# Designs tried in a protein design run: peptides against a protein of PDB entry 6B4J. Part 151

Target 1, 315 residues: chain A of PDB entry 6B4J
Amino acid sequence: DITMQWYQQLQDASMQCVLTFEGLTNSKDSQAKKIKMDLQKAATIPVSQISTIAGSKLKEIFDKIHSLLSGKPVQSGGRSVSVTLNPQGLDFVQYKLAEKFVKQGEEEVASHHEAAFPIAVVASGIWELHPRVGDLILAHLHKKCPYSVPFYPTFKEGMALEDYQRMLGYQVKDSKVEQQDNFLKRMSGMIRLYAAIIQLRWPYGNRQEIHPHGLNHGWRWLAQILNMEPLSDVTATLLFDFLEVCGNALMKQYQVQFWKMLILIKEDYFPRIEAITSSGQMGSFIRLKQFLEKCLQHKDIPVPKGFLTSSFWRS

## One batch from the design tools (peptide; made by RFdiffusion4, then SolubleMPNN)

Design b1_p22_2_s1 (from b1_p22_2, 9 letters changed)
Fold by OpenDDE base, seed 3:
Structure b1_p22_2_s1 (fold): chain B 315 residues (1-315), chain A 22 residues (1-22)
Amino acid sequence: as target 1 above (315 residues)
Amino acid sequence: SIPEVEVSKEELRQLIKEAASL
């Protein structure tokens, strides 16, 4: 399976990255520990500062992240920090930055769906300039949300139930599995972030270049989902999340082909979702139903709430 | 206006397969 090979390749690259900076992470030296902490803060704090407030602030954050990744000193916690402070500093920062972007999907976007867009446009712009960060974003995303690949992890003989639950994306703490609503909320946040990344370009970059991970991957994602058996609650939830965020962009890009796909979803795939939907899972099902019906009736996919406008970039 | 393009279910499935292979 090409999709699984891609998944594994990204995971392997991520693991190799971790091994590369192991000397920095495992060092007992006080100076190395200080550098590690400074680099970690420099990589993650700017991402946490991303907001929907002003385009100018978003540009400052982007410039800071890009400067850090470019080997320039940046101010963090009142100190000058550079990836050049340690030979493994760049690899570490790239990994932690990518991890933080995915974490913002998991946490911030999960709670505030509109936050997907400012986070995604920064992530996309950084990915364009730093492809390795993009690969690491995918690796982190895929590990936390296998549905973003998409694939459904399978239980293997001899596997512990908790390990299987973790592979599915559940958090398991003290032998207690995460509640389904919290799980779906986190998965939704990550899918929404992904759906935003694939459609957004940093407006101050070289727009003549092809998006490093553009809408073609959105089309691929939909196609792959539709070729898989639906999962109860999960498929209806994430398909809605994806279409709500990037459906308008896909419509604009693929035109008639998009509408053909949407009809296929409604006529062929939706009944398959219905067949596996229990009475307790009707919420996600109904939401997807209403979305599809509305879109087909109006022959339009609305621009998602929180989409960044020209006015945002002038602020 | 979405052009009423009658696309067969088979054609749609093929498009999906092709897209998934990309």
Scores: peptide ipSAE 0.043, ipTM 0.717, DockQ to the pose 0.723
Fold by OpenDDE base, seed 2:
Structure b1_p22_2_s1 (fold): chain B 315 residues (1-315), chain A 22 residues (1-22)
Amino acid sequence: as target 1 above (315 residues)
Amino acid sequence: SIPEVEVSKEELRQLIKEAASL
């Protein structure tokens, strides 16, 4: 399976990255510990500062992240910080930055769907300039949300139930599995972030270049989902999240082909979702139904709420 | 106007298979 090979390759690259900076992370030296903490803050704080307030502020954040990844000194916590302070500094920063982008999907976007767009445009722009960060974003995303690949992890003989639940993307703490609503909320945030990344380009970059992970991956994702058996509540939720965020962009890009796919979803795939939907899960099902019916009736998919306009970039 | 392209379910399934192989 080509999809599973790609998944595994990204996970292997992520693991190799962790091994590469293990010397920095495991150092007992006080200076190395200080450098590690300074680099971690420099990588993660700018991402947490991303907001929908002003395009100028977003540009400042982008420039700071790019400067850090380019080996330039940046100010963080009142200190000058550079990846050149340690031979493993760049790998560590790339990993922690990618992890933080996915974490913002999992936490911030999960609670505030409109936050997907400013986070995604920064992530896309950084990915264009730093491909390794993009690969690490995918690796972190795929590990936390296998539905972003998409694939459904299978229970293997001898596997602990908790480990299987973690593979499915559930948080398990003190032998207690996460509640379904919280799980779906986190998965939704990550899928929405991904759907935003694949359609957005940093406006101050070289727009003539091909998007490093563009809408073709959105088309692939939909195709793969439709070739899989639906999962109860999960498929209806995430398919809605994906289409709400990137459906307009896919419609514009693929036109008639996109509408053919949407009809297939409504006529062939939707009954399969219905067949596995319990009475307690009708909320996600109905939401997807209403979205599909509205889009087909109007022959249009609305621009998602929070989409960045030209006025945002002038602010 | 989206042309009412009557695409058979089979043609749609084929398009999806092709897209998933990319």
Scores: peptide ipSAE 0.043, ipTM 0.717, DockQ to the pose 0.745
Fold by OpenDDE base, seed 5:
Structure b1_p22_2_s1 (fold): chain B 315 residues (1-315), chain A 22 residues (1-22)
Amino acid sequence: as target 1 above (315 residues)
Amino acid sequence: SIPEVEVSKEELRQLIKEAASL
């Protein structure tokens, strides 16, 4: 399966990255530990500062991240920090930065859906300039949310139940699996972030270049989902999340083809979701139903709430 | 306006299959 090969390649690349900077992460040297901590903070703090408040602030954050990845010194925690402080510094920063972007999907976007857009536009812009960060974003995203690939992990003979649960994206702590609502909330946040990344371009970059991971991947994702058997509650939830965030962009890009796909979802795929939906899962089902019906009735998909406007970039 | 494009369900399935392979 080509999709699974792609998944595995990204995971292998991510694993190799971790091995490359193992010397930095496992060092007992006090100076190396200090450098590691400084680099980790320099990579992650700017991402946590991303907000919907002002475009000017977002540009400053972007410039800081780009400067760090370019080997320039940046101010972090009152100190000058550079990836050149250690031979493994760049790989470490790229990995931690990518991890942090996905974590913002998992946490911030999960709680505040509108936060997807400012995070995504920075991630997209950084990906354009630093492709390795983009690959690592995908690797982290795919590992935490296999539904972003998409695939549904299968239980294999001899596998521990907890390991299977983790493969499905559940958090398991002290032999207790995460509650379904929390799981779906985290998955929703990551899917929404992904759906935002594939449609957004950094406005101050070279827009003549092709998006490194654009809307064609959104089309592929939908197609792959529709070719899979629906998973109870998960498919209805994530399909809604994806369409709410990037449906307008897909409509504009694919026009008639998009509407054909939406009709197919409503007429052929939605009944299959209904057939596996229990009475306790009607919330996600009804939400998807109402969304599809509204879009088809109005012949439009609304621009998602939180979409970055020209006024945002002038602030 | 959603163009009344009569696409057969089979054509749509093929489109989806092709898109998934990309």
Scores: peptide ipSAE 0.046, ipTM 0.725, DockQ to the pose 0.715
Fold by OpenDDE base, seed 1:
Structure b1_p22_2_s1 (fold): chain B 315 residues (1-315), chain A 22 residues (1-22)
Amino acid sequence: as target 1 above (315 residues)
Amino acid sequence: SIPEVEVSKEELRQLIKEAASL
C-alpha cells in the first residue's frame, strides 16, 4: 500500500532524526543540558506566541523561526541562541519545532478552532523554506493522529490493550484511557490544523513555487477516507472538521469534481456512517448531516471562521 | 452554479478511486 509506505517512510525519517541528536538529549553534561534547554525554548516559544491578533506579529514570529533554522543567532529568554552551539542542534530544533506545531493542533486548535489558520500559515511558510521540518510535522501528526494519513491501526495478536489504544491516538495514563470526548477534541484539532496547512501559503514567500504539501493531499485524504469503512464517531467528527476547514478551498480548486465528491459523501458514504452510529454518538453525525445538507442546498461551502484576510496582514 | 450533472454512483466511485491513486 502506497499510503502505508509513505507513513512508514516518514516515521523512519523521524526516528533517524531522534538518533542523530541522541547525544544532545541524553547528555549529562551541564553545558549540553543548558544548550538543549535553550534550543528547545528557542524552537517552541515562538510557536506558542502565534495568535490571531496581528499580521505584523505573525511575521516577526516567522522571521525568528526562520532565522533560528538558518543558523543565525536569535534572542530567547534573554540569551543569544543558535543551532551552531551544538553539532546536533539543527536536527534537534527541527524535530522540536515540528513537534510543537502538531502540539498546537492537539491543544490550541482543539480548544480554539480559529487558531488553526495563523499556526498553519507559519507552518506552511517554514515548510516551504525547510522541507525537513515539513516531513517531521507529518511524522508527528501521523503518529498522534493516524486518521490524518489516513489509516486505522489494527489490533495485533499479543498486543497490550493500552498499546493499541495509544496507536489509535488515545492517551493512556496510569492504566486509564482518555475519555472519548477529549480524544475526539484532540484529533479534531490536529485534522483542522492539517486542513489549514494544505491550503495556506506564507504571503511573503515565493508564491510562484508549488505548495510543498498542497490541496492535492486534501483531495487524496478525502478519497482515501471514502474508500475506507467508517469508524464509529471518529469518521463523522473528522470528516466534518476537514470539510469545514478546507471544503471552500477544495471547492474552488476542484469545482465540479468536488461537488461530485460531496454528493457521493451524502448519498453513498453518509448512510454507512449512519449504520454504525449509536444513539450516544448522534451529535457528530447530526453536525455532519447539517453541514452537508446546507452546502448542497446553497451550492456553496462557506469560508471557515478565522480565515486570514488581507486586513489581518495589514495589521 | 453547480451544473445539475446527473452523475451515476458508479462514475462517482470511479472518480474517488482515481483520486486515491494520485
Scores: peptide ipSAE 0.039, ipTM 0.710, DockQ to the pose 0.740

Design b1_p22_2_s2 (from b1_p22_2, 10 letters changed)
Fold by OpenDDE base, seed 2:
Structure b1_p22_2_s2 (fold): chain B 315 residues (1-315), chain A 22 residues (1-22)
Amino acid sequence: as target 1 above (315 residues)
Amino acid sequence: MVPDVKVSREELQKLVKEAAAQ
């Protein structure tokens, strides 16, 4: 399975990255610990500062992240920080930066869907300049949300139930599994972030280059989902999230083919979702239904709320 | 503009398979 091979390759690369900076992470030296913490803050704080407020501020954040990844010193926590402070500094920063982007999907986008767009455009622009960060974003995303691949983790003989639940993307703490609503909220945030990344280009980049992980991956994702059996509540939720965020972009890119796909979803796949939907899960189902019906009726998919306009970039 | 073209189920299935192979 090509999809599973790709998944595994990204996970292997991520694991290898962790091993590469193990010396930095495991150091008992006080200076090394300080460098680690400074690098971690330098990698993560700018991402947490991403907001929908102003394009100029977003550019400053982007430039800071890019400068850090380029080996230039940046100000963080009142100190000058550079990846050159440690031989493993670049690998560590790339990993932590990628982890933080996915975490913003899991937390910030999950709570505020509009936050997907400013986070995604920065992530896309950084990915264009730093491909390894992009691969690590995918690795973190896929690990936390296997539905972003997409695949459904299978229970293996001898596996603990908690480990299986974690593979499915659930948080398990003190032998308590996460509530379904919280799980779906986090998964939604990550899918929405992904759907935003694949359609957005950093406006101050070369733009002549092909998107490093563009809408073709969105098309692939939809096709793969439709070739899978639906999961109760999960499929209806994430399919809606994906289409709400990137459906307009897919419509513009693929035109007639997109509408054929949408008809297939409504006529063939949607009844399969209905068949596995319980009365307690009707909310997600109804939301997807209404979205599909509205889009087909109007022959249009709306631009998602929070989409970055030209006025945003002039602010 | 959505073309008012009825697409057969077979054509749609082919489209999905082709898209998954890309």
Scores: peptide ipSAE 0.030, ipTM 0.679, DockQ to the pose 0.725
Fold by OpenDDE base, seed 1:
Parts: structure tokens; C-alpha cells; sequence
Structure b1_p22_2_s2 (fold): chain B 315 residues (1-315), chain A 22 residues (1-22)
């Protein structure tokens, strides 16, 4: 399976990255620990500062991240920090930066859906300039949210239930599995972030270049989801999240083909979702239903709330 | 190398058809 090969390749690359900077992360040396913490803060704090407030502030954050990845010194926590402070510094920063982008999907976007767009446009722009960061974003995303690939992890003989739950994307702490609502909220945030990344380009980059992971991956994702058996609650939730965020962009890009796909979802796939939906899961199902019906009736998919306008970039 | 799955229009149509046949 080409999709599973791609998944495994990204996981292998991520694992190799971790091994490369293991010397930095496992060092007991006081100076190495200080460098590690400074690099971690320099990589992650700018991402946490991303907001919908002003385009100028977003540009400053982007420039700071790009400078750090380019080997330039940046100010972090009142100190000058550079990836050149340690031979494994660049690999560590790329990994931690990618991890932080996915974590913002998992936490910030999960709670505030509109936050997907400013985070995604920075991630897309950084990916364009630093392809390895993009691969690591995918690796982190796929590991936390297998539905972003998409694939459904299978239970293997001899596997612990907790390990299977973790593979499905659940958090398991002290032998307690995460509540379904919290799980779906986190998965939703990550899918929404992904759906935003594939459609957005950094406005100050070379827009003549092809998007490193563009809308063609969104179309692939939809096709793959439709070729899979629906999962109870999960499929209805994530399909809605995906279409709400990138449906307008897909409609504009694929036009008639997109509408054929949307009709197929409503007529063929939606009854399959209904058949596996329990009375307690009707919320996600009804939300998807209403969205599909509205879009097909109006022959339009609205621009998502929080989409970055020209006025945002002038602020 | 992300397989640049240049899903051609034809491949898109095939994917839609395959999705409809399932």
C-alpha cells in the first residue's frame, strides 16, 4: 500500500532525526542541557505566539523561525541562541518546531478553530523553505492522528489494550483512557490544521513555486477516507472538520469534480456513516448532514471562519 | 520525497468511481 509506505517512510525519517540529536537530549553536561533548553525555547515560543491579531506580528514570528533554521542567531529569553551552538542543534530544532506546530493543532486549534489559519500559513511558509520541517510535521501529525494519513490502526495479537488505544490517538494516563469528547476535540484540531496547511501559501514567499504539500493531498485524503469503512463518531467528525476548513478551496480548485465527490459523500457514504452511528453520537452526524445539505442546496461552500484576508496582512 | 501524487483528472475520476463502487 503506497499510503502505508509513505506513512512508514515519514516515521522512519522522524526516528532517524531523534537518533541524530540523542547526544544533545541525553547529555548530562550542564552546558549541553542549557543549550538544549535554549534551543527548545527558541523553536517553540514563537509558534505559541502565533495569533490572529496582526499580519505584521505574524511576519515577525515567521522571520524569527526562519532565521533560527537558517543558522542565524535569534533572541530568546533574553539570550542569543543559534543552532550552531551544538552539532545536533539544527536537527533538534527542526524536530521540536515540527512537534510544536502539531501540538498547536492538538491544543490551540482544538479549542479555537480559527487559530488554524495563522498557524497553518506560518507552517506552510516554513515548509516551503525547510522541507525537512514539513516531513517532520507530517510524521508528528500522522503519529498523533492516524486519521490524517488516513489509516485505521489494527489491533495485533499480543498487543496491550493501552498501546492499541495510543495507536488510535487516545491519551492513556494512569491506565485511564481519554474521554471520547476530548479525543475527538484533539483529532479535530489536528485535521483542521492539516486542512489549512494544504491550502495556504506564505504571502511573502515565492508564490510561483508549487506548494510543497498542496490541495492534491486534500483530494487524496478525501478519496482515501471514502474508500475506507467509516468509524463510529470519528469519520463524521473529521470529515466535517476537513470539509469546513478546506471545502471552499477544494471547490475552487476541482470545481465539477469536487461536486461529484460531495454528491458521492451524501448519497453513498453518508448512509454508511448513519448505519454505524449510535443515538449518543448523533451530534457529529447531524452536523455533517446539515453541512452537506446546505452546501449542495446553495451550490457553494462558505469561506471558513478565520480565513486570512488581505486586511489581515496589512495590519 | 512526498509522492507527488499528481492525481491526474483521470485518476481523480477513477478515485471517485472506485469510491462510488464501494
Amino acid sequence: as target 1 above (315 residues)
Amino acid sequence: MVPDVKVSREELQKLVKEAAAQ
Scores: peptide ipSAE 0.031, ipTM 0.672, DockQ to the pose 0.063
Fold by OpenDDE base, seed 5:
Structure b1_p22_2_s2 (fold): chain B 315 residues (1-315), chain A 22 residues (1-22)
Amino acid sequence: as target 1 above (315 residues)
Amino acid sequence: MVPDVKVSREELQKLVKEAAAQ
């Protein structure tokens, strides 16, 4: 399976990255520990500062992240910090930055769906300039949300139930699995972030270059989902999240083919979702139903709430 | 305008398969 090969390649690259900076991570030296903490803060704090408030602030954050990844010194916590402070500094920063982007999907976007767009446009712009960060974003995303690949992890003989639950993307703490609503909320945030990344370009970059992970991957994702058996509650939830965020962009890009796909979803795939939906899961089902019916009736997919406008970039 | 897309089920299935292979 080509999709599973791609998944595994990204996971292997991510694992190799971790091994590369293990010396920095495991160092007992006080100076190395200080450098590690400074680099970690320099990589993650700017991402946490991303907001929907002003385009100018978003540009400052982008420039800071790009400067750090380019080996330039940046101010963090009142100190000058550079990836050149340690031979493993760049790999460590790339990994932690990518991890933080996905974490913002999991936490911030999960709670505030509009936050997907400013986070995604920065992530896309950084990915364009630093491809390794993009690969690591995918690796982190796929590991936390296998449905972003998409695939459904299977239980293997001899596997512990907790390990299987973690493979499915559940958090398991003290032998307690997270509640389904919290799980779906986190998965929704990550899918929404992904759906935003694939359609957004950093407006101050070289727009003549091809998007490093563009809408063609969104089309692939939809096709792969439709070729899979629906998973109870999960498929209805994430299909809605994906279409709400990137459906308008897919409509503009693929036009007639997009509408063929949407009809296929409504007529062939949606009944299969219905057949596996319990009475307690009707919320996600009804939301998807209403979305599909509205879009087909109006012959339009609305621009998602929180989409970045020209006025945002002038602020 | 949604084109009056009279697409057969077979054509739709082909579309999905082709897109998944990309």
Scores: peptide ipSAE 0.029, ipTM 0.675, DockQ to the pose 0.763
Fold by OpenDDE base, seed 3:
Structure b1_p22_2_s2 (fold): chain B 315 residues (1-315), chain A 22 residues (1-22)
Amino acid sequence: as target 1 above (315 residues)
Amino acid sequence: MVPDVKVSREELQKLVKEAAAQ
């Protein structure tokens, strides 16, 4: 399976990245520990500062992240920090930055769906300039949310149930699996972030270049989902999340083909979702139903709430 | 404008398969 090969390749690259900076992470030297912590903060704090408030502030954050990745010194925690402080500093920062973007999907976007757009536009812009960060974003995303690939992890003989649950994206703490609502909330956040990344370009970059991971991957994702058996509650939830965030962009890009796809979803795939939906899962099902019906009736997909307008970039 | 495109189920399935292969 080409999709699974791609998944594995990204995971392998991520693992190799971890190995490359192991000397920095495992060092007992006090200076190395200090450098590690400074680099970690420099990589992650700017991402946590991303907000919907002003485009100017978002540009400052972007410029800071880009400067750090470019080997320039940046101010972090009252100190000058550079990836040049350690030979493994760049690899470490790229990994931690990518991890933090996905974490913002998992946490911030999960709680505040509108946050997807400012996070995604920074992530997209950084990905354009730093492809390795993009690959690491995918690796982290795919590991936490296999549905972003998409694939459904399978139970293997001899596997512990907890390990299988973790592969499915559940958090397992003290032998207790995460509640389904919390799980779906986190998965939704990550899918929404992904759906935002694939459609957004950093407005201050070279827009003549092709998006490093553009809407074609969104089209692929939809097609792959539709070629899979629906998973109870998960498919209805994430399909809605994806379409709500990037459906308008897909409509504009693929036009008639998109509407054909949407009709297929409504007429063929939606009944398959219905067939596996229990009474306790009707909420996600109804939400998807209403969305599809509204879009088909109006012959339009609305611009998602929180989409960055020209006025945002003038602020 | 959504064209009044009568698309057969077969055509839709083909479109999905082709898109998944990309």
Scores: peptide ipSAE 0.032, ipTM 0.706, DockQ to the pose 0.776

